# Peptides against a protein of PDB entry 5T59: the designs that were tried, part 54

Target 1, 112 residues: chain A of PDB entry 5T59
Amino acid sequence: TTPTMQSTSLLTEHLGYPPISLVDDIINAVNEIMYKCTNAMEKYLMQRNIIGKKDFSDEIKIGTAKLESLLENSVDKNFDKLELYVLRNILSIPSDLLEENRFRLLHHEKLV
Target 2, 90 residues: chain B of PDB entry 5T59
Amino acid sequence: EHIRFQRLVQVCNKALEESIRKLQSWEKIHECFPNYGQTREGIENLTVCQQQVIKLWSNLSRVEFDAIFHERSIEEKLNQLDDLINKARS

## One batch from the design tools (peptide; aimed at target 1 P3 N89, target 2 R7)

Design b2_p26_8_s4 (made by RFdiffusion4, then SolubleMPNN; from b2_p26_8, 9 letters changed)
Fold by OpenDDE base, seed 2:
Structure b2_p26_8_s4 (fold): chain B 112 residues (1-112), chain C 90 residues (1-90), chain A 26 residues (1-26)
Amino acid sequence: as target 1 above (112 residues)
Amino acid sequence: as target 2 above (90 residues)
Amino acid sequence: SEKEEEEKKEKEEEEELKKEEEELES
């Protein structure tokens, strides 16, 4: 079930922020973590780039970039799924609560 | 009774686990460093690197996600939402 | 048992997640 405008409004009132904001925080965080991880990999290997008088710097850079791309694609895919699930199933208002009486209940609860 | 926050944690963990799956594959790692990984020392370095990055991924994600959940008070808010729903259905 | 119920809930949630994933991919 796709979230409705009404659900979004009610949840925003309840949360104090739009539901999507939570997802955005999560996605932004994982993206930052992702690049920190790949950067750490590159730095670690670049400090160990010479083996037997052979310099593997170019291979390390290319290899790390490939891993970053793989991770980036995986993060994108999996967290898109997460976004969908969270917004539809976690940060959602059941249809019975979208009725007039239930709507007032949510509003009343906040005011009291 | 309170289920939404548990679900949130679960799906976050699932997304994190699935995202790092490729890096957990030694074969994938080795394929990215074909010549470097043909040396004994290179293999050792890649092994350590793989282990470290996976740990870093896990640790950073735990810390950052917990911080987000706290800042957004999401456990409390989701519990309240569950309570409201249950109350409405009673 | 309570533990069994928790496991059941986890399985149900996993199935729901899988359904959402399939919808996204479709």
Scores: peptide ipSAE 0.020, ipTM 0.862, DockQ to the pose 0.103
OpenDDE base, seeds 1, 3, 4, 5: peptide ipSAE 0.020, 0.019, 0.019, 0.020; ipTM 0.862, 0.860, 0.860, 0.862; seeds 1, 5 fail the geometry check

## One batch from the design tools (peptide; aimed at target 1 N78)

Design b2_p27_1 (made by RFdiffusion4)
Pose (drawn by RFdiffusion4):
Structure b2_p27_1 (pose): chain A 112 residues (1-112), chain B 90 residues (1-90), chain P 27 residues (1-27)
Amino acid sequence: as target 1 above (112 residues)
Amino acid sequence: as target 2 above (90 residues)
Amino acid sequence: EEEEEKAEELEEEKEEAEEELEEFEES
């Protein structure tokens, strides 16, 4: 289903937070991990940048950064689909409920 | 009957697996370090990275998401939503 | 009580993962 304002309004009430807030926590979380991994990998190699008698510091900075940017694209790509797949299929509303009052059951839930 | 939350887990894991795939390929890893990877020690060091980074990637994301799913009780909110739409359709 | 235990297990696992990350940077 395509998201609607009633679903956003109702789901915000059922969840206690807008449906997008969960998606923010995920995207924001994975990004932090992405950089934490690349930074960890660069330092592992920088203290191993000299093999034999040659210094590969330049190659490592370029390599670690060249990898980081490829994840920035792939992650942004794959988590936007998640942002979409979730708001359409998981935090989703059928027609059975907004055609004939979903408000009854949510109000009914919070009380009885 | 409780089907929506398992989906949330499936879609999260699906996004992560696709997010890291290019790093599971030794080829693209060596492309970023062509000269460094032509040394024995370089090959050994790069192997330690991709295998550890992947493990770190999997673990950090597994722990946080399980935590985010807890702080927002999403498993319950969705289980309440799944079994609620059924009561409505009935 | 179950929710608190689960939160504690998650915090321990987070600390362990951070230690593994630090050990990787140091190693």

Design b2_p27_1_s1 (made by RFdiffusion4, then SolubleMPNN; from b2_p27_1, 11 letters changed)
Fold by OpenDDE base, seed 4:
Structure b2_p27_1_s1 (fold): chain B 112 residues (1-112), chain C 90 residues (1-90), chain A 27 residues (1-27)
Amino acid sequence: as target 1 above (112 residues)
Amino acid sequence: as target 2 above (90 residues)
Amino acid sequence: EESKKKEEELKKEKKKAEEELKNFIES
C-alpha cells in the first residue's frame, strides 16, 4: 500500500511533522555514524602507518576508502528498504480509516 | 495491542545489522589492506579496528536512534495510532 | 519532568558513546 496524500496529511497532523521527517532523521543519523566510524578507523591506522621501515599510508587511505564505499552501499540499500517499510507499514493509515465517517472520527479524536 | 513502535525498532535493528555485515567479514577487511595485513602488527591493528568499528556502530546508532525516537515522540505517537485503529475496528 | 529526565539520560549516553569514539582514535 502506497502512502496517499490523505494519509500523509493525517499522519502529519497526528505526529506534528511529516512521516518522511522521521525517516530522514534516521538516515541522516546512520550516515553520520558511518562516516564517523570509517574516519576513526583511518585515523587510527594512520597513526600506525609505519611498520618496520615500510610506510603503508597510501594503502591505508585506499583501503579505508574501499571499506567506506562498501558500507555506504550497504547502508543505502538497507535503509532504502527501511524507508519503504516504515512509510508503508508503520506510518500508515488503514484504508478503512480513510472513509468519510472514520476520517471525521480521526480528526475529532485529535482535537479532543 | 501496540505493534508499530516495536516494528520500527525491529526494522531499524535489521537495517543496521545488515549494513554492518560485510565489515564483520575479516576477509573483506583484509583484502582492503593486502600488504598491511601481511604483517603481524598490521593484523593486530586491523583486528582492533574491526572490533571497534562494529562496537561503535552499534553503540552510536543505539544512542542516536533513541534520541531521535524521543525527540519525535514516536513511541507515544505510534501507540496512539495503534489505539485509534483498534478502537475504530472494535 | 519525565521527558527531561529521559533527555538527560540520552545526553549522557551520547556523550559516553562519543567519548568511546574519541578514545579509539587517540589510543
Scores: peptide ipSAE 0.644, ipTM 0.949, DockQ to the pose 0.880
OpenDDE base, seeds 1, 2, 3, 5: peptide ipSAE 0.643, 0.644, 0.640, 0.642; ipTM 0.949, 0.949, 0.949, 0.949

Design b2_p27_1_s2 (made by RFdiffusion4, then SolubleMPNN; from b2_p27_1, 14 letters changed)
Fold by OpenDDE base, seed 4:
Structure b2_p27_1_s2 (fold): chain B 112 residues (1-112), chain C 90 residues (1-90), chain A 27 residues (1-27)
Amino acid sequence: as target 1 above (112 residues)
Amino acid sequence: as target 2 above (90 residues)
Amino acid sequence: SESKKLKEKLEEERKKALKELEEFEKA
């Protein structure tokens, strides 16, 4: 079920912003957090890159990059699903409310 | 009666949990640091990293999402939407 | 107001979480 233009318009009016804006905020936030976490991990390990007489700097850089990629893939997949779910099932207007008589009700409630 | 905001929180938590699942695997962590993880100190450091990343992931996500929800007044708006729907169906 | 208080609380929690992040990376 894809949101209709009518639903989007009504929800935008109700929310004060387009429904997609909320999803964008969420996705942007999680992406920022993701990179902050992996960056912090790299920094932590790079401060501990020498064990014995061996320098593990290269392995640390590569390893953290791999973990970042792994996390990126998971975030992308799961939050794409989230986006679809939110827009289709949460920020949605049932068909019965899109009918003329119910549409009037929505407008009436806004004006009151 | 009010269900949409609860669902929003649930789906957000699910997405966060599923996203971090791979990092919860020690095997996955160790695979990224095959030689480093063969040292005692390396294992200790990686263990700390795994724990801290998961913790920070959860904490940062919670505070950021709460901030977003507040700024967008989404709980109130979704409750209102539920009320409208319920009223229309009554 | 309650809204302002909540906003302040959230901001403080954010600062705390970010501080923890900083402490981790600098440990």
Scores: peptide ipSAE 0.633, ipTM 0.948, DockQ to the pose 0.925
OpenDDE base, seeds 1, 2, 3, 5: peptide ipSAE 0.630, 0.631, 0.627, 0.630; ipTM 0.948, 0.948, 0.948, 0.948

Design b2_p27_1_s3 (made by RFdiffusion4, then SolubleMPNN; from b2_p27_1, 9 letters changed)
Fold by OpenDDE base, seed 2:
Structure b2_p27_1_s3 (fold): chain B 112 residues (1-112), chain C 90 residues (1-90), chain A 27 residues (1-27)
Amino acid sequence: as target 1 above (112 residues)
Amino acid sequence: as target 2 above (90 residues)
Amino acid sequence: MESEKKKEKLEKEREEAEKELEEFEKS
């Protein structure tokens, strides 16, 4: 079930912000955290790039980038699913409440 | 009675857990550092990284998501939504 | 007031988490 324009409007009124804004916050946060983690890992390893007089700097950079990409792909996949689930099942208004009489109830609750 | 916020937390945790799952695999990590991981020190360093990244991932996400939920007052709003739905159906 | 208290708590937790991140980077 895809959210309707009416549902979005009602939820925006209820929440004080569009439902997608919450999802955006979540996704932006996880992306930021993801890059913080991988960046920290790279820094940690780059401080330990020489072992037995061998310089592994290039391998560290490439390897960390690969891990970052792996994580990026997983984050994108899983949080796309999250977005759909949240918008369809959590931040959603059942069809019975989208009827005229039920719609008025939402407005009434806001005004009272 | 109130189910939506609980579901939100659950789906967030699930997404986080599924996202980090591949990094929980030592094999996947080692594959990215084939020569570095052949050294004793390299293995030790990578082990620390794996543990720290997973830990930081969990801690940072928990804190940030809680902050978002608070700033958006989402628990209250979702509870209210549940109440409205239940009321409409009664 | 409860909202402010919670906000303060969350901010402290955020600070602590960021410190852990920094400590890892510099360790």
Scores: peptide ipSAE 0.637, ipTM 0.947, DockQ to the pose 0.935
OpenDDE base, seeds 1, 3, 4, 5: peptide ipSAE 0.632, 0.630, 0.635, 0.635; ipTM 0.947, 0.947, 0.947, 0.947

Design b2_p27_1_s4 (made by RFdiffusion4, then SolubleMPNN; from b2_p27_1, 12 letters changed)
Fold by OpenDDE base, seed 2:
Structure b2_p27_1_s4 (fold): chain B 112 residues (1-112), chain C 90 residues (1-90), chain A 27 residues (1-27)
Amino acid sequence: as target 1 above (112 residues)
Amino acid sequence: as target 2 above (90 residues)
Amino acid sequence: SESEKKKKKLEEERKKAEEELENFIKS
């Protein structure tokens, strides 16, 4: 179930930002970290590209790219699930609190 | 009583762990470097990479996620949300 | 403030983690 407009509005008021912003921060962070890791690996291996009389530079570049793709796909899959879970189960307002009287309660608590 | 933030941390950790799982497979690593990994030095280098990447993945993500959680005050906000819900149901 | 202290701590941890990354590359 997709979050309702009312739920999003209430949570935005409570959080001070839209719920999706938190998820975006998390996803952006993990993507940055992912590329940092794969880039580091490539650099490390490229400094060790010659073994014996063979130059493995091309293989290293292709190999690290493959690993990056593998990790990227996994990150995408798992953090899409995370997004859904967070928005549905963590940053969510129970239906019983979406009533008008409950809405007033949230405002009251914020002002107190 | 306060459950939402704990769940957030749990789901983040799960996503991170599941994401790095394939890189934890030596076979997957070796498949990407079929000839390089046939050399002694290549194996050693790849082994270091695998270990370091996993370590860095964990450390960097922990630090960044903690920073995000702090900047967004998410623990406090989620605790407050739990309290509001519990109060409304009392 | 407590928030500022925590922010500082987190920044230090971030720096340390980034240094570990650089150390790996330079090793």
Scores: peptide ipSAE 0.664, ipTM 0.950, DockQ to the pose 0.876
OpenDDE base, seeds 1, 3, 4, 5: peptide ipSAE 0.662, 0.660, 0.664, 0.664; ipTM 0.950, 0.950, 0.950, 0.950

Design b2_p27_2 (made by RFdiffusion4)
Pose (drawn by RFdiffusion4):
Structure b2_p27_2 (pose): chain A 112 residues (1-112), chain B 90 residues (1-90), chain P 27 residues (1-27)
Amino acid sequence: as target 1 above (112 residues)
Amino acid sequence: as target 2 above (90 residues)
Amino acid sequence: AEEFEEEVEELIEEAEEEVEERIEEAE
């Protein structure tokens, strides 16, 4: 199902937060991890940048950054599909409820 | 009957597995360090990275998402939603 | 290899501690 304003309004009330707020916590969380990993990997190699008698510091900075940017694309790509797959299939509304008052059951839930 | 939350777990894991796949390939890893990877110690060091980074990637994301799912009670809100649409269709 | 494995374990422990603190605060 395609998202609607009633679903956003109703789900915001049921959840206590807009449906997108959960998606923000996920995208924001994975990004922090992505950088935490690359930064950790660069430092592991920079203290191992000299093998034998040669210094590969330059190659490492380029390699670690060249990897980081590939995840920035792949993650932005795969988590936008998540942003879409969730708002359409998980935090989702059928027609049975907005055609004939979903408001009854949510109001009914908060009370009885 | 409770089916929507398990989906949320499936879709999160699915996004993560695809997000890291290019790093599971030794080839693309060596492409970023071609000269460094042509040394014995370089090969040993790069192996320690991709195997540890993947483990770090899996663990950090696993712990946070389980935490996010807790702070927002999403397993319950969705279980309440799943069993609620059924009561409505009935 | 062992040093890097330890650093990874420390990062995981710090992240677990921060998550535990946030869960306690959220309760």

Design b2_p27_2_s1 (made by RFdiffusion4, then SolubleMPNN; from b2_p27_2, 10 letters changed)
Fold by OpenDDE base, seed 4:
Structure b2_p27_2_s1 (fold): chain B 112 residues (1-112), chain C 90 residues (1-90), chain A 27 residues (1-27)
Amino acid sequence: as target 1 above (112 residues)
Amino acid sequence: as target 2 above (90 residues)
Amino acid sequence: AEKFEEEVEEIIKEQEKKQKERLEKAE
């Protein structure tokens, strides 16, 4: 189920940041890594763009872009699933505990 | 007892693995470089790229995700969350 | 092959260095 406002508030208090912030960090990181990987590949191939008398620069640029797009689509798909899973199943509070008792426990633990 | 952080690591690894799966296909790589990949040198270069990209993907993700987890203190926080939930149910 | 490997290693080292610096700043 979709996280409730109450869960988000309680978890934000517990974590010191909104749960979505963790996911954002992860997604931003993987995107950065993705582009570093494809950029490195392009640079490597562009340094080896001429074989014999034929220049493959254009093909390398296009091909690397295609691979990047392929990777982007896969990253988007899989990390969207990750986001949903993390927010629903990891950074979540059981519904039966979303009551005064749970709230008091969180406050109590912070004070102790 | 403490399960949430383990699940986080697992789902991250799964997402990373599934994301890179297409690049692990030589056929997909070759399709992007149809003429370049018809040359011996081209094949060699693409092979190196494929292997090293996968390696780079794995290493960078490990370093960055560990850094994120540390900066967010997520293992500790998730363990605490597990404990709180377990305590509430006791 | 060696050239790409070296480039990858440099990237990794740079990232590790950045992470170390971030850790030091946080402490």
Scores: peptide ipSAE 0.145, ipTM 0.891, DockQ to the pose 0.832
OpenDDE base, seeds 1, 2, 3, 5: peptide ipSAE 0.151, 0.022, 0.040, 0.152; ipTM 0.893, 0.840, 0.863, 0.893; seeds 1, 3, 5 fail the geometry check

Design b2_p27_2_s2 (made by RFdiffusion4, then SolubleMPNN; from b2_p27_2, 8 letters changed)
Fold by OpenDDE base, seed 1:
Structure b2_p27_2_s2 (fold): chain B 112 residues (1-112), chain C 90 residues (1-90), chain A 27 residues (1-27)
Amino acid sequence: as target 1 above (112 residues)
Amino acid sequence: as target 2 above (90 residues)
Amino acid sequence: AKEFEKEVEEIIKEKEEEVKKRLEEAE
């Protein structure tokens, strides 16, 4: 099930920030890390672009770009799954606690 | 008792592991450098890259994710959420 | 091999210092 507005509001109050903000931080972080990795690799290989009498600069550039794309696709896929799981199963409130009376109790606990 | 933060860590680790899995494949690495990887030196260089990129990936993600979790106080907040839910159900 | 290891170590170290600074500011 998709997170409700009610659960989002309650969690935002509890966390001090919207649940999606945590996921955004995680996804932004992994993307930054991904590009740091591929950039480091490309630089290292470009310093070693000539083997014998052959210059492999073009192949290195294309190859690292392909690896980056491969990693991008994998990151997108796996962290999209992560986002859904986190928002639905971790940063979530059980439906039975979203009932009117239970909802008030949660607010009461927060305010006391 | 407290399960949500543990699950968060688990799914983060799983996502990181699954994401880097393609780079753990030597075949995938070699496919990107078909001619470069046919040279002895090229193979050596690519081997180093594979190993060190995986290390870099793992270490950077650990450091950064821990920082995010701390900045967001997520362990405490998730533990509190577990406690609230358990209390409400009792 | 050693050269890349050093580069990676430096990047990791830089990240650790960055995070340390961020955490100090957040507290």
Scores: peptide ipSAE 0.672, ipTM 0.946, DockQ to the pose 0.879
OpenDDE base, seeds 2, 3, 4, 5: peptide ipSAE 0.668, 0.665, 0.669, 0.665; ipTM 0.946, 0.945, 0.946, 0.945

Design b2_p27_2_s3 (made by RFdiffusion4, then SolubleMPNN; from b2_p27_2, 12 letters changed)
Fold by OpenDDE base, seed 1:
Structure b2_p27_2_s3 (fold): chain B 112 residues (1-112), chain C 90 residues (1-90), chain A 27 residues (1-27)
Amino acid sequence: as target 1 above (112 residues)
Amino acid sequence: as target 2 above (90 residues)
Amino acid sequence: AEEFQKEVDEIIEEEKKKQEERLKKAE
């Protein structure tokens, strides 16, 4: 199920930041890594763009862009799943702890 | 006892592995460079790229994710969360 | 392969340096 406002508030207090912030950091990082990988590949191939007196520069640029797009789609898909899983199953509070009495207990534990 | 951080690491690794899966396919690589990949030298270059990109992907993700986990103190926080939950249920 | 490896190593080293700096700031 989708995280509740109460759960988000409690976790934000516990973590010192909203749970989504962790996911954002992860997603931003992988996106940066992705572009570094494709950029490195393009540079390497562009240094080797001529084979048998034929210039493959255009194909290399297009091909690398296609691979980047393929990787982008895969990253988006898999890290959307990650986001959902993390927020629902890792950075989550069981329903029994969201009860009023349990909520007070969590606050008590933090203050003590 | 402490399970949430382990799950986080696992799901991150899975997402990374699945994301790079297409690039692990030589066929997918070759499809992007149909003429370049018909040359011996081109095949060699693409092979190097495939291997090195996967390596770079793995290494960079390890470094960056470890940094994020540290900056967010997520292992400690998740362990504390586990402890709180377990304590509440005891 | 060697040329690519050099580039990769450079990128990794730069990232490691960056992370070390971040680590120091976080402490």
Scores: peptide ipSAE 0.178, ipTM 0.900, DockQ to the pose 0.865
OpenDDE base, seeds 2, 3, 4, 5: peptide ipSAE 0.125, 0.167, 0.175, 0.176; ipTM 0.869, 0.897, 0.899, 0.900; seeds 2, 5 fail the geometry check

Design b2_p27_2_s4 (made by RFdiffusion4, then SolubleMPNN; from b2_p27_2, 12 letters changed)
Fold by OpenDDE base, seed 5:
Structure b2_p27_2_s4 (fold): chain B 112 residues (1-112), chain C 90 residues (1-90), chain A 27 residues (1-27)
Amino acid sequence: as target 1 above (112 residues)
Amino acid sequence: as target 2 above (90 residues)
Amino acid sequence: SSEFEKEVEKIIEEKKEEMEKRLKESE
């Protein structure tokens, strides 16, 4: 089931931040890592762009860009799934806790 | 009793692994560098890149994700959530 | 070639240093 506003509020109070913020951090991190990987590869190959007196600079740039695109698409797909799973199954509150009596329990635990 | 944080780590690892899987294919790498990869030196250079990119990917993600989890205190918070749920159901 | 490996190690170390700073700031 999709997270409710009520669940989001309770989890935000519990976590000290909205649940989506954690996912955002993860996604931002992997994007940064992806860039570092492709950049390092391009730099390494560009330092080795001439083989047998033939310049492969253009092919290296195009090839690296293709790999980056491939990786980007895969990252987007897999981390979108991750986002849904985390918000639905990990950072979620069971329906039985979404009652008035159980809300008090969550508040009580916060105060104690 | 505590299961949520373990699941978080698992799904993160899975997403990372699935994301890099295509780069683990030599065929995919070679397809991006068809002429460069026909040279001996080119193959050697691409092999180094493939290996080291995967290493960089794995190590950076581990370090960064651990930092995020720490900064967000997510293990503690998820354990507390598990405990709250268990108490509510008892 | 070990040049890429050395570069990777450098990047990882730099990242670790950054994380150490963030760790101190988060405490």
Scores: peptide ipSAE 0.160, ipTM 0.896, DockQ to the pose 0.867
OpenDDE base, seeds 1, 2, 3, 4: peptide ipSAE 0.139, 0.139, 0.129, 0.136; ipTM 0.895, 0.894, 0.892, 0.893

Design b2_p27_3 (made by RFdiffusion4)
Pose (drawn by RFdiffusion4):
Structure b2_p27_3 (pose): chain A 112 residues (1-112), chain B 90 residues (1-90), chain P 27 residues (1-27)
Amino acid sequence: as target 1 above (112 residues)
Amino acid sequence: as target 2 above (90 residues)
Amino acid sequence: ETEEKLEEKKEELKEEREERLEELLEE
């Protein structure tokens, strides 16, 4: 289903937070991990940048950064689909409920 | 009957697996370090990275998301939502 | 430097998610 304002309004009430807030926590979380991994990888190699008698410090900075940017694209790509797949299929509303009052059951839930 | 939360786990894992796939390929890894990878020690060091980075990627994301799913009780809110739409359709 | 890049990236992605959410709700 396509998201609507009633679903955003109702799901915000059921969840206690807007549906997007969960998606923010995920995207924000994976990005932190992405950089934590690349930074950890660069330091592992920089203390191993000299093999034999040559110094590969330049190649490592370029390589670690060249990898980081490829994840920035792929992660932004794959988690936007998640942002979409979730708001359409998981935090989703059918027509059976907004055509004939979903308000009854949510109000009914909070009380009885 | 509880089907929506398992989906949330499936879609998260699906996004992560696709997010890291280009790093599972030794080729693209060596492309970023062509000269460094032509040394024995370089090959050994790069192997230690991709295998550990992937494990770190999997572990950090696994722990946080399980935590996020806890702080927001999403497994319950969705289970309440799944079994609630059924009561409505009935 | 990594922390600054992370903050800038979060700000940019937050704006893009807000814009995409507005577009979905307009449809």

Design b2_p27_3_s1 (made by RFdiffusion4, then SolubleMPNN; from b2_p27_3, 13 letters changed)
Fold by OpenDDE base, seed 2:
Structure b2_p27_3_s1 (fold): chain B 112 residues (1-112), chain C 90 residues (1-90), chain A 27 residues (1-27)
Amino acid sequence: as target 1 above (112 residues)
Amino acid sequence: as target 2 above (90 residues)
Amino acid sequence: DVEEKLKKRKEERKKKRKKKYEELLKE
């Protein structure tokens, strides 16, 4: 099921905000968390960059960058799926309710 | 009867779990630090780092997602949506 | 239609992520 303009409008009225706003919040949050995690990792390792007489700073920077990229790709993939699922299956109105006779239901319930 | 919010939580958790899965692989982490990970201290540091990152990921996601759900009143709204749909079908 | 909108929003999110990441690096 694909969201329609009609369903979006109805859901926006019901939620008080567009459905995509929720998804945006979720995705924005996870992205922020992602970079916080990678930053923490880098900082932790950079504080431990010297082992013996060898400085591993460059390797740490490169390694953390690789992990960041890996995580970013995974986040993008999984939360893109999440976005589609949420919009199609959770924040959705069944087709039978989008019919004229049923379309009034959400408005009616709001007014009552 | 109320299923949408439960599904939302489930898919969020799944996405979070799947996203962090690659970082749970010691092999992948070690591959990113090939020389560093050849040292005893390096291995120890990477191990701790891995654990901390995973914990941080879990904790932050829990807190932030709960905050979002609360701010958006999504449980209530989804329950209401379920009720409306069920009522319409009855 | 919906997919196109999502694509656009995704691009916007990426831009925002980049900015935030840069800000974090300054800390």
Scores: peptide ipSAE 0.351, ipTM 0.928, DockQ to the pose 0.039
OpenDDE base, seeds 1, 3, 4, 5: peptide ipSAE 0.324, 0.328, 0.322, 0.266; ipTM 0.916, 0.917, 0.916, 0.912

Design b2_p27_3_s2 (made by RFdiffusion4, then SolubleMPNN; from b2_p27_3, 15 letters changed)
Fold by OpenDDE base, seed 1:
Structure b2_p27_3_s2 (fold): chain B 112 residues (1-112), chain C 90 residues (1-90), chain A 27 residues (1-27)
Amino acid sequence: as target 1 above (112 residues)
Amino acid sequence: as target 2 above (90 residues)
Amino acid sequence: DVEKKLKERKEKRNKKRKEKYEKLLAE
């Protein structure tokens, strides 16, 4: 089921916010977490950058950046799927409820 | 009966797990640090680092997602939605 | 700069949604 303007409006009224706002909160959070993780990783390794009198700082920076990129791509892929799934299957209204009579029912329930 | 919130939690967990999967691969970690990882001490550091970042990922995601769900009252709202749908179909 | 990175990713996401989300609503 694909989201419609009608379903979005009804869900917004029900939720008190647009469905996409929840998705935004989730994705914003994971992005912040992602960079906190990669920063922590870099800091940890940079504190241990010298082994046997050899400085691995450059390799650490490059390596951490590569891992960050990998994580960014993975996050984008998986949370794009999440967004689609949530909007289509979780925050969705079946077609039978989008009919005029059912529309009134949902609105009536909100008012009661 | 009430299924939507459970599905939301499941899909969130799946997305989080799939996202961190590459960092759980020792081979991928090692490939990013080819020379550093050839030293004993480097391997030890990378091992600890890998474990710590995965734990941090898990802990932060749990705290933040729970906060979002609470602030948005999403469990209650999704349960209500399930009830409305079930009622309409009866 | 984490803040900058976050901003860029958010903008990229919003741009992508303008194409996809609106398309979904139009269907």
Scores: peptide ipSAE 0.661, ipTM 0.952, DockQ to the pose 0.703
OpenDDE base, seeds 2, 3, 4, 5: peptide ipSAE 0.658, 0.660, 0.661, 0.659; ipTM 0.952, 0.952, 0.952, 0.952

